# Designs tried in a protein design run: peptides against a protein of PDB entry 5LHZ. Part 57

Target 1, 78 residues: chain A of PDB entry 5LHZ
Amino acid sequence: QLLKSVFVKNVGWATQLTSGAVWVQFNDGSQLVVQAGVSSISYTSPNGQTTRYGENEKLPDYIKQKLQCLSSILLMFS

## One batch from the design tools (peptide; made by RFdiffusion4, then SolubleMPNN)

Design b2_p16_6_s1 (from b2_p16_6, 9 letters changed)
Fold by OpenDDE base, seed 1:
Structure b2_p16_6_s1 (fold): chain B 78 residues (1-78), chain A 16 residues (1-16)
Amino acid sequence: as target 1 above (78 residues)
Amino acid sequence: DPLIQEIRELLSKLPQ
């Protein structure tokens, strides 16, 4: 279930789910799903390929950029 | 990566 959705200028939509997850749908067609109780993040590329990244592995730069954006969004939510 | 840990910490502070 969706709890709250916020439009983020030049980014896309960020949605908080009742599960505690946050789902970001970026304008470029990519997506991020993150959740506090889960040690990995989920990234879906515009072509629909989904990859999970653990907290102890090296991240591609484009993932880091999305996560930096997500950090800013989460600061807005709080 | 410390970014994921940062995200998890921020998530834990969100109202639910």
Scores: peptide ipSAE 0.562, ipTM 0.886, DockQ to the pose 0.833
Fold by OpenDDE base, seed 5:
Structure b2_p16_6_s1 (fold): chain B 78 residues (1-78), chain A 16 residues (1-16)
Amino acid sequence: as target 1 above (78 residues)
Amino acid sequence: DPLIQEIRELLSKLPQ
């Protein structure tokens, strides 16, 4: 269930779910899902491939860029 | 990656 959705110019949509997760749908077709209490993040590429990254893993630069964007979004939500 | 930990910390502060 959706709790709150925010349009972010030149980025896409960010949605807070009742589950506690935050879901970002980027304009490039990729997606991120993050949730407190879960030690990994979920990234879905534009082709639909989903990859989970743990907090101790080295991340690809393009993922880091999206996470930086997400952190800014989360600051706006708070 | 420290970014994931940062995200998790920010999530914990979100209004529910």
Scores: peptide ipSAE 0.564, ipTM 0.886, DockQ to the pose 0.834
Fold by OpenDDE base, seed 3:
Structure b2_p16_6_s1 (fold): chain B 78 residues (1-78), chain A 16 residues (1-16)
Amino acid sequence: as target 1 above (78 residues)
Amino acid sequence: DPLIQEIRELLSKLPQ
């Protein structure tokens, strides 16, 4: 279930779920799902392919950029 | 990547 959805200018929509996850739907059609109790993040590309990235692996630059954006969003939620 | 850890830490501080 959804707790709260926030429109983020020039980014997309960010939704906090009752599960504790945060789901970001970017304007480019990609998505991120992150959760405090999970050591990996989930990225879904615009074509629908989902990839999980762990804390210890090197990330593609485009993923880092999305995560930096997500970091800013989380600061807004708090 | 430290970004993931940072995000997880921020998540833990969010109101539930």
Scores: peptide ipSAE 0.562, ipTM 0.886, DockQ to the pose 0.838
Fold by OpenDDE base, seed 2:
Structure b2_p16_6_s1 (fold): chain B 78 residues (1-78), chain A 16 residues (1-16)
Amino acid sequence: as target 1 above (78 residues)
Amino acid sequence: DPLIQEIRELLSKLPQ
């Protein structure tokens, strides 16, 4: 269930879920889902392919860029 | 990657 959704200019939509997760829908059609207490993040590409990345994995640069953006969003939510 | 840990720390501080 959705708790709160905010529009982020030049990024997309960011939503807090009742589960404690944060869901970002980017303008390019990709998505991120992150949650406290879960050691991995979920990325869905524009073509619908979903990949999970753990804390100890090397991340693709495009994932790092989206996580940096998410970090800024989370700071704003606090 | 330290980014994931950073994200987790930020999430823990969000109002619920």
Scores: peptide ipSAE 0.559, ipTM 0.885, DockQ to the pose 0.765

Design b2_p16_6_s2 (from b2_p16_6, 9 letters changed)
Fold by OpenDDE base, seed 2:
Structure b2_p16_6_s2 (fold): chain B 78 residues (1-78), chain A 16 residues (1-16)
Amino acid sequence: as target 1 above (78 residues)
Amino acid sequence: DPLIKEIRSLLSQLPQ
């Protein structure tokens, strides 16, 4: 299931899955799951609440910040 | 919001 895991200092862990998804576990306890073939992302807050966001909707600023962080992380995978 | 589309584009370029 797991292809590759990368430790990101002051951020957390990012793992590439055999499904094609990337799973990020942030230090604040939140999680993010993204996948190329899926038009939405999954965000889990530190308290375990999960929300899906579509690519055409307005995102909360804290989600944008985590996605920007993810962009830089993905460059480490290639 | 263009961020998710950008992420998806980057993901598609990763080795499987």
Scores: peptide ipSAE 0.640, ipTM 0.906, DockQ to the pose 0.815
Fold by OpenDDE base, seed 1:
Structure b2_p16_6_s2 (fold): chain B 78 residues (1-78), chain A 16 residues (1-16)
Amino acid sequence: as target 1 above (78 residues)
Amino acid sequence: DPLIKEIRSLLSQLPQ
């Protein structure tokens, strides 16, 4: 279930779910799903491929960029 | 990589 959605200029939409997860739908068609109680994040590329990344692994630069963007969004929610 | 830990920390601070 959706709790609230926020439009983010030049980024896309960010939605907080009742589960506690945050779902970001980027303008390029990619998506991120993150949740506090889960040690990994989910990234879905524009072609629909989904990859999970753990907190202890090295991240691709494009993932790091989107996570940095997400950090800014979360600060906006708070 | 510290980014995911940072994200999780920020999530825990959000109203729920």
Scores: peptide ipSAE 0.639, ipTM 0.906, DockQ to the pose 0.770
Fold by OpenDDE base, seed 3:
Structure b2_p16_6_s2 (fold): chain B 78 residues (1-78), chain A 16 residues (1-16)
Amino acid sequence: as target 1 above (78 residues)
Amino acid sequence: DPLIKEIRSLLSQLPQ
């Protein structure tokens, strides 16, 4: 279930789920799902392919950029 | 990458 959804200009939508996860739907059609109790994040590309990234692995630059964006969103969220 | 850990930390601070 959705707890709260926020529109972020030039980014997309960020939704806090009752599960504790945050789901970001970017304007480019990609998505990120993060959750405090899970050591990995999930990225879904615009074509629907989902990849999980662990907190200790090296990330592609485009993922880093989206995570930096997400970091800013979370600061705005609180 | 420390970004994920940072995000998880920020997430844990959000009101539930």
Scores: peptide ipSAE 0.642, ipTM 0.907, DockQ to the pose 0.835
Fold by OpenDDE base, seed 4:
Structure b2_p16_6_s2 (fold): chain B 78 residues (1-78), chain A 16 residues (1-16)
Amino acid sequence: as target 1 above (78 residues)
Amino acid sequence: DPLIKEIRSLLSQLPQ
């Protein structure tokens, strides 16, 4: 269930879920799902491939960029 | 990579 959705110019949509997760739908068709109680994040590429990344692993630059963007978005939510 | 930890920290601060 959705709690709140915000439109982010030049980025996409970010939605807070009742589960505590935040779901970002980027304009490029990719998606991120992050949740405080889970040590990994989920990234779905525009082609629909989903990859989970752990907090202690090296991240691809494009993932880092999206996570940095997400950090800014989360500040908006708080 | 500390980004995910940072994200998780921010998430924990969100109002539910």
Scores: peptide ipSAE 0.642, ipTM 0.907, DockQ to the pose 0.813

Design b2_p16_6_s3 (from b2_p16_6, 7 letters changed)
Fold by OpenDDE base, seed 5:
Structure b2_p16_6_s3 (fold): chain B 78 residues (1-78), chain A 16 residues (1-16)
Amino acid sequence: as target 1 above (78 residues)
Amino acid sequence: DPLIQQIRELLANLPQ
């Protein structure tokens, strides 16, 4: 279930789920899902391929950029 | 990556 959805200018939509997850749908068609209590994040590319990244993994720069954006969004939600 | 840890910490503090 959706708890709260916000439109983020030049980024896309960010949704807080009742599961404790936050789901960001970027304008480029990619998606991030992050979940409290889970040590990995989920990235879905525009073509629908999903990759999970653990907290000790080296991240691609484009993922880091999206995570920085997500951090800003989470600060707005708090 | 420190970013994932940062995200997890922010999630833990989210109002729900």
Scores: peptide ipSAE 0.566, ipTM 0.886, DockQ to the pose 0.804
Fold by OpenDDE base, seed 2:
Structure b2_p16_6_s3 (fold): chain B 78 residues (1-78), chain A 16 residues (1-16)
Amino acid sequence: as target 1 above (78 residues)
Amino acid sequence: DPLIQQIRELLANLPQ
């Protein structure tokens, strides 16, 4: 199920799954799951609540910040 | 948001 896991200093852990998804576990306790073939992203807050965001909707600033971080991580994977 | 599209494009180019 897990292809590759990397530790990202001051961020957390990022894992590439066999499904094609990438799962990020942030140090603040939040999580992101993204996948190339899916038009939405999944965010889980530290309290365990999960929200899906579509690619055409407005995102909270803190989500944008985490996506910016994820972008940098993905560049490292390739 | 263009960030999500950017993420998807990056994912598409990762080794599978």
Scores: peptide ipSAE 0.568, ipTM 0.886, DockQ to the pose 0.833
Fold by OpenDDE base, seed 4:
Structure b2_p16_6_s3 (fold): chain B 78 residues (1-78), chain A 16 residues (1-16)
Amino acid sequence: as target 1 above (78 residues)
Amino acid sequence: DPLIQQIRELLANLPQ
């Protein structure tokens, strides 16, 4: 279930789920899902391909950018 | 990458 959804200008929509996850749907069609208690994040590209990234691996720059954006969103939720 | 750790920390501080 959804707790709340917020529209983020020039970014997209961010939704907090009752599961403890936060789901961001970016304007470019990509998505991020991050989950409390889970060490990896999930990225879905605009073409629908999903990749999980762990804490200790090298991240593509475009993922870093989206994660930084997500960080700002999470600060907003707090 | 420290970004994921940051995310996890921020998630930990979210109201639930």
Scores: peptide ipSAE 0.569, ipTM 0.887, DockQ to the pose 0.730
Fold by OpenDDE base, seed 1:
Structure b2_p16_6_s3 (fold): chain B 78 residues (1-78), chain A 16 residues (1-16)
Amino acid sequence: as target 1 above (78 residues)
Amino acid sequence: DPLIQQIRELLANLPQ
């Protein structure tokens, strides 16, 4: 169930779910899903491949860039 | 990675 959706210029759409998750749909076709109470994040590439990353593992640079963008979005929601 | 920890902290502070 959707709670709030926000259009982010040059990024895409960010949606807060009633589950406590935040879902970002980037303009490049990739997606991030993060959720309160879950230690991992979910990244889906434009080709549809989904990978989960834990908080203690090394992240690819392109994932770090998406997460930094997400951080800015979350600050906007707060 | 500290970015995921940062995300988790921000999520914890979001209005539900």
Scores: peptide ipSAE 0.569, ipTM 0.886, DockQ to the pose 0.772

Design b2_p16_6_s4 (from b2_p16_6, 7 letters changed)
Fold by OpenDDE base, seed 5:
Structure b2_p16_6_s4 (fold): chain B 78 residues (1-78), chain A 16 residues (1-16)
Amino acid sequence: as target 1 above (78 residues)
Amino acid sequence: DPLIQQIRQLLANLPQ
């Protein structure tokens, strides 16, 4: 279930779920899902391929950029 | 990556 959805200019939509997850749908068609209590994040590319990244993994730069954006969004939600 | 740890910390403090 959706708890709260916000439009983020030049980024896309960010949704807080009742599951404790936050779901960001970027304008480029990619998505991020992060979940409290889970040590990995989920990235879905525009073509629908999903990759999970653990907290000790080396991240691609494009993922880091989106995670920085997500961090800003989470600060707004708090 | 420190970014994932940061996000996890922010999630823990998120009002729900």
Scores: peptide ipSAE 0.608, ipTM 0.896, DockQ to the pose 0.776
Fold by OpenDDE base, seed 3:
Structure b2_p16_6_s4 (fold): chain B 78 residues (1-78), chain A 16 residues (1-16)
Amino acid sequence: as target 1 above (78 residues)
Amino acid sequence: DPLIQQIRQLLANLPQ
């Protein structure tokens, strides 16, 4: 269930779920799902492929960029 | 990656 949804200009939609997760739907069609109690993040590409990335693995640059964006969104929510 | 750790920390501070 959705707790709060916010439109972020030039980014997309950011939604806080009742589960505690945050779901970002980027304008390019990709998505990120992150949750404090989970050590991995979920990335879904525009074509629907989902990949989970752990805290200790090397991340693709494009993922880092989206995570940096997400970081800014979370600061906005705080 | 420290970005994931940073995000997790920020999530923990979100009002809920």
Scores: peptide ipSAE 0.607, ipTM 0.895, DockQ to the pose 0.842
Fold by OpenDDE base, seed 4:
Structure b2_p16_6_s4 (fold): chain B 78 residues (1-78), chain A 16 residues (1-16)
Amino acid sequence: as target 1 above (78 residues)
Amino acid sequence: DPLIQQIRQLLANLPQ
């Protein structure tokens, strides 16, 4: 279930789920899902391919950019 | 990557 969804200008939609996950749907069609208690993050590209990234691995720059954006969103939720 | 750690910390601080 959804707790709340917020529209983020020039970014997309961010939704907090009752599961403890936060789901961001970016304007470019990509998505991020991050969840409390899970060490990896999930990225879905615009073409629908999903990749999980662990906390100890090298991240592509475009993922870093989206994660930084997500960080700002999470601060907003707090 | 420290970004994921940062995300995890921020998630931990979310109201739940």
Scores: peptide ipSAE 0.607, ipTM 0.896, DockQ to the pose 0.695; fails the geometry check
Fold by OpenDDE base, seed 2:
Structure b2_p16_6_s4 (fold): chain B 78 residues (1-78), chain A 16 residues (1-16)
Amino acid sequence: as target 1 above (78 residues)
Amino acid sequence: DPLIQQIRQLLANLPQ
């Protein structure tokens, strides 16, 4: 199920799944799950609530910040 | 949001 896991200093853990998804577990307790073939992203807050965001909707600033971080992680994976 | 599209493009180029 897990292909590759990397520790990212001051961020958390990022894992590539066999499904094609990438799962990030942030130090603040939040999580992101993204996948190339899916048009939405999944965000889980520290309290465990999960929200899906589509590619055409407005994102909260804190989500944008985490996505910027994820972009850097993905560049490292390649 | 362009960020999601960017991430999808990056994911598409990862080894599977």
Scores: peptide ipSAE 0.603, ipTM 0.894, DockQ to the pose 0.832

Design b2_p16_7_s1 (from b2_p16_7, 7 letters changed)
Fold by OpenDDE base, seed 3:
Structure b2_p16_7_s1 (fold): chain B 78 residues (1-78), chain A 16 residues (1-16)
Amino acid sequence: as target 1 above (78 residues)
Amino acid sequence: SLISEIREMLKKLKPF
């Protein structure tokens, strides 16, 4: 379940879940879910396709860009 | 890695 959702200008929404996960819903319709206790991240494209990426995988540039954005969001709440 | 860095940041995350 949800703990809190915050609007992030020019990005979308970031939601903190009771599980400890952070769920980002980007304005382009894509989504990221990350969690400290899980070694992989979940990316959902605007068409609804979900892909998991591990820490040691080569990431597509667009995923890196979204993760960099997520890093900035997390920094706001660190 | 970038994912590893994100996960480390999550450990320090404060409530929104």
Scores: peptide ipSAE 0.708, ipTM 0.931, DockQ to the pose 0.813
Fold by OpenDDE base, seed 2:
Structure b2_p16_7_s1 (fold): chain B 78 residues (1-78), chain A 16 residues (1-16)
Amino acid sequence: as target 1 above (78 residues)
Amino acid sequence: SLISEIREMLKKLKPF
C-alpha cells in the first residue's frame, strides 16, 4: 500500500510504502525497492525481469548507479 | 556495503 509519492526531476518517482519500503520508478522504466528491515534489494528491469541483490553480493555497475541515485533522494528526506 | 548504508539511511527517513 502507498503512503506518498514524490516527483524527482531527471529520475522519476519515489514512493513510500506502508511496509516502510521506498519504491523508485525510474524514467528508463526500471524500478527499485529497498526496505530497512530486509537485507536484500529488488530491481526490476524495463523488460519486467526482477532480481534481488544481497548486501554482501557483487553488484552490477548500473545497479550501483541506481542505488547512488536513491541515496541522494533519501538524503533530501533525512 | 552500499546496500547496508542505504538501509541505515532508511531508518532515519522522514515522511515525504
Scores: peptide ipSAE 0.669, ipTM 0.924, DockQ to the pose 0.791
Fold by OpenDDE base, seed 5:
Structure b2_p16_7_s1 (fold): chain B 78 residues (1-78), chain A 16 residues (1-16)
Amino acid sequence: as target 1 above (78 residues)
Amino acid sequence: SLISEIREMLKKLKPF
């Protein structure tokens, strides 16, 4: 269930879920889901392909960039 | 790691 969505200029939308997860829908059509109780993140590419990444694996640069963007969003609400 | 750091940030997150 969705709690609240906020518009982030030049990024897209960030949504809090009742599960505690944060879901970001980027303007390029990609998506990112992160949750404190889950050791992996979920990335969905613009074509709809979803990939899970663990906290100890090497990440593609474009994923790192999305995560840095997410960290900036979280900082605004910390 | 970057993911670990974000997960820690989530624990301190306030309502949007």
Scores: peptide ipSAE 0.721, ipTM 0.934, DockQ to the pose 0.811
Fold by OpenDDE base, seed 4:
Structure b2_p16_7_s1 (fold): chain B 78 residues (1-78), chain A 16 residues (1-16)
Amino acid sequence: as target 1 above (78 residues)
Amino acid sequence: SLISEIREMLKKLKPF
């Protein structure tokens, strides 16, 4: 279930789920889901392909950029 | 790692 969504200018929407996950819907159509209790993240590309990445996995640069963006978002709510 | 850092931030996250 959704807890609350916030609009992030030039980024998209960030939503907290009741599970504790944070779901970001980027303006480019991609999505990112992160949850503290889960060792991996999920990224969905604009074409709908979903990939999971582990903590120690080498990440594509565009994923790093999305995560850094998410970091900035989370900082606003910490 | 970046993911680990994000997960740590999530632990400290306040409700939106």
Scores: peptide ipSAE 0.640, ipTM 0.917, DockQ to the pose 0.797

Design b2_p16_7_s2 (from b2_p16_7, 8 letters changed)
Fold by OpenDDE base, seed 4:
Structure b2_p16_7_s2 (fold): chain B 78 residues (1-78), chain A 16 residues (1-16)
Amino acid sequence: as target 1 above (78 residues)
Amino acid sequence: SLISEIREMLKKLKPW
């Protein structure tokens, strides 16, 4: 279930879930799900393809950029 | 790692 959703200008929507995850829906149509209790993240590209990335694997630059964006968003949640 | 850092931030968020 959804706990809280915030609109982030020029980025999209970020939502806290009861599961402990944050779900970001980016304006470009991509999505990112990160959860404290899960060692991997989930990224869904605009074409709908979903990929999971582990904590210690090499990340594409666009994933890094979205995670950095998420970092800024999390500061907004605090 | 970047993911680890994000997860640590999540742990500190309310209402969890």
Scores: peptide ipSAE 0.670, ipTM 0.921, DockQ to the pose 0.684
Fold by OpenDDE base, seed 5:
Structure b2_p16_7_s2 (fold): chain B 78 residues (1-78), chain A 16 residues (1-16)
Amino acid sequence: as target 1 above (78 residues)
Amino acid sequence: SLISEIREMLKKLKPW
């Protein structure tokens, strides 16, 4: 269930879910889902492939970039 | 880690 959605210029849409997750839909067609109660994040590529990443594993640079972007978005929300 | 930092930010986010 959607709770709140915001448009982020040059990024895409960020949505808070009632589950406690934040869902980012990037302009490039990729998606990122992060939830406070879950230690891993999910990244979905534009082709629909989903990969889970744990908080202690090495991340691809493009994932780091999107997470950093999400960090900036969350700062805006708080 | 970056993921841990993001999750901590989520915990502080209204209305959660």
Scores: peptide ipSAE 0.671, ipTM 0.921, DockQ to the pose 0.681
Fold by OpenDDE base, seed 1:
Structure b2_p16_7_s2 (fold): chain B 78 residues (1-78), chain A 16 residues (1-16)
Amino acid sequence: as target 1 above (78 residues)
Amino acid sequence: SLISEIREMLKKLKPW
């Protein structure tokens, strides 16, 4: 279930879920899902390919950039 | 890590 959705200019939509996850739908068609109770994140590329990344693994630069964008978005929710 | 930091931020969000 959805709790709250916010529109983020030049980024897309960010949604809090009852599961404890935040779901970001980026304008480029990619998506991120991050959840406090899960040690990995989920990234879906515009072509629909989904990859999970763990806390201690090396991340592609484009993933780091989207995560840093997410950190800024989370400040809007707080 | 960056992921760990974001997860910590999530824990502070309301209504969780």
Scores: peptide ipSAE 0.666, ipTM 0.920, DockQ to the pose 0.674
Fold by OpenDDE base, seed 2:
Structure b2_p16_7_s2 (fold): chain B 78 residues (1-78), chain A 16 residues (1-16)
Amino acid sequence: as target 1 above (78 residues)
Amino acid sequence: SLISEIREMLKKLKPW
């Protein structure tokens, strides 16, 4: 279930889930899910393709950019 | 790593 959703200007929506995950819905139609107890992240592209990335694998630049955006959002939540 | 750093930030969030 959803715990809290916040609108982030020029980004989209960020939601905390009861599962311990944060779910970001970006304005470009992509989505990102990160959870503290899971070593991989989930990225869904605008066309609906979902890819999981592990902690030690090389990330595409656009994924790094969205993760950096997420880190900024989390700083606001803290 | 970037993912590891974000996961550590998540652990500190309320209300979990």
Scores: peptide ipSAE 0.671, ipTM 0.921, DockQ to the pose 0.697

Design b2_p16_7_s3 (from b2_p16_7, 7 letters changed)
Fold by OpenDDE base, seed 4:
Structure b2_p16_7_s3 (fold): chain B 78 residues (1-78), chain A 16 residues (1-16)
Amino acid sequence: as target 1 above (78 residues)
Amino acid sequence: SIIQEIRELLKKLKPF
């Protein structure tokens, strides 16, 4: 199910899944899962709570920051 | 939105 994992300095690990999802495990213990065919993202906080966010809802700043980090990773890998 | 931007990037992403 895992295609490949890439270590990102000062960020964590980014893994591409066979499902088309990208899974980021941040150094702070949080996680993001995003997928092109899914209109929502999944964020797991360091305490293990998972929340899904839709494309048009207001996002906490810390989520935006992690998404922007992910964006830079994706641009780097593209 | 940032999520939409990311989804668009994912569509263009090659396996890494």
Scores: peptide ipSAE 0.486, ipTM 0.852, DockQ to the pose 0.872
Fold by OpenDDE base, seed 3:
Structure b2_p16_7_s3 (fold): chain B 78 residues (1-78), chain A 16 residues (1-16)
Amino acid sequence: as target 1 above (78 residues)
Amino acid sequence: SIIQEIRELLKKLKPF
């Protein structure tokens, strides 16, 4: 379930779930789901394909960019 | 890693 959703200018929506996960829905249709207790992140492409990436995995640049964006969001809400 | 950084930030995140 959702705790709350926040509109992030020029990014999309960030939602905190009761599970502790943070779900970001980007304007380009992609999505990220991250959670403190989980060592991997979930990325969903605009076409709906979901991929999980681990902490030590080499990431595509576009994923890194989304994660940097997420980092900024989290810093904003910290 | 960036993922680890994100996880650390999540630990500090206050409820929305």
Scores: peptide ipSAE 0.487, ipTM 0.853, DockQ to the pose 0.837
Fold by OpenDDE base, seed 2:
Structure b2_p16_7_s3 (fold): chain B 78 residues (1-78), chain A 16 residues (1-16)
Amino acid sequence: as target 1 above (78 residues)
Amino acid sequence: SIIQEIRELLKKLKPF
């Protein structure tokens, strides 16, 4: 279930879920799902392909960029 | 790592 969604200018929508996860829907059609108690993140590309990334694996640059964007969002609500 | 950093931020997150 969704708790609340906020619009983020030039980014998209960020939503907190009842699971404790944060779900970001980017304007380019991609998505991120992250959760404090889970060691991996979930990225869905615009074509619908989902990939999970762990804490110690090498990340594509575009994933790092979206994570940094998410970091900025989280800092605003911490 | 950046993922661990994100996870630490989530622990402090207030409800939107």
Scores: peptide ipSAE 0.485, ipTM 0.853, DockQ to the pose 0.817
Fold by OpenDDE base, seed 1:
Structure b2_p16_7_s3 (fold): chain B 78 residues (1-78), chain A 16 residues (1-16)
Amino acid sequence: as target 1 above (78 residues)
Amino acid sequence: SIIQEIRELLKKLKPF
């Protein structure tokens, strides 16, 4: 279930879920789901392909960039 | 890692 969604200019929408996860829907059609109690993140590409990444694995640059964007969003609400 | 950093930020997150 959704708790609250906020519009982020030049990014898309960020939504807090009842599970404690944060779901970001980017303008390019990609998505990120992160959750404190889960050691991996979920990335969905615009074509619908989902990949999970662990804390210690090498990340593609485009994933790092979206995570940096997410970090900025989270800092606004910390 | 950046993922661990994100998870630490989530622990401090206020409802938005």
Scores: peptide ipSAE 0.483, ipTM 0.851, DockQ to the pose 0.790

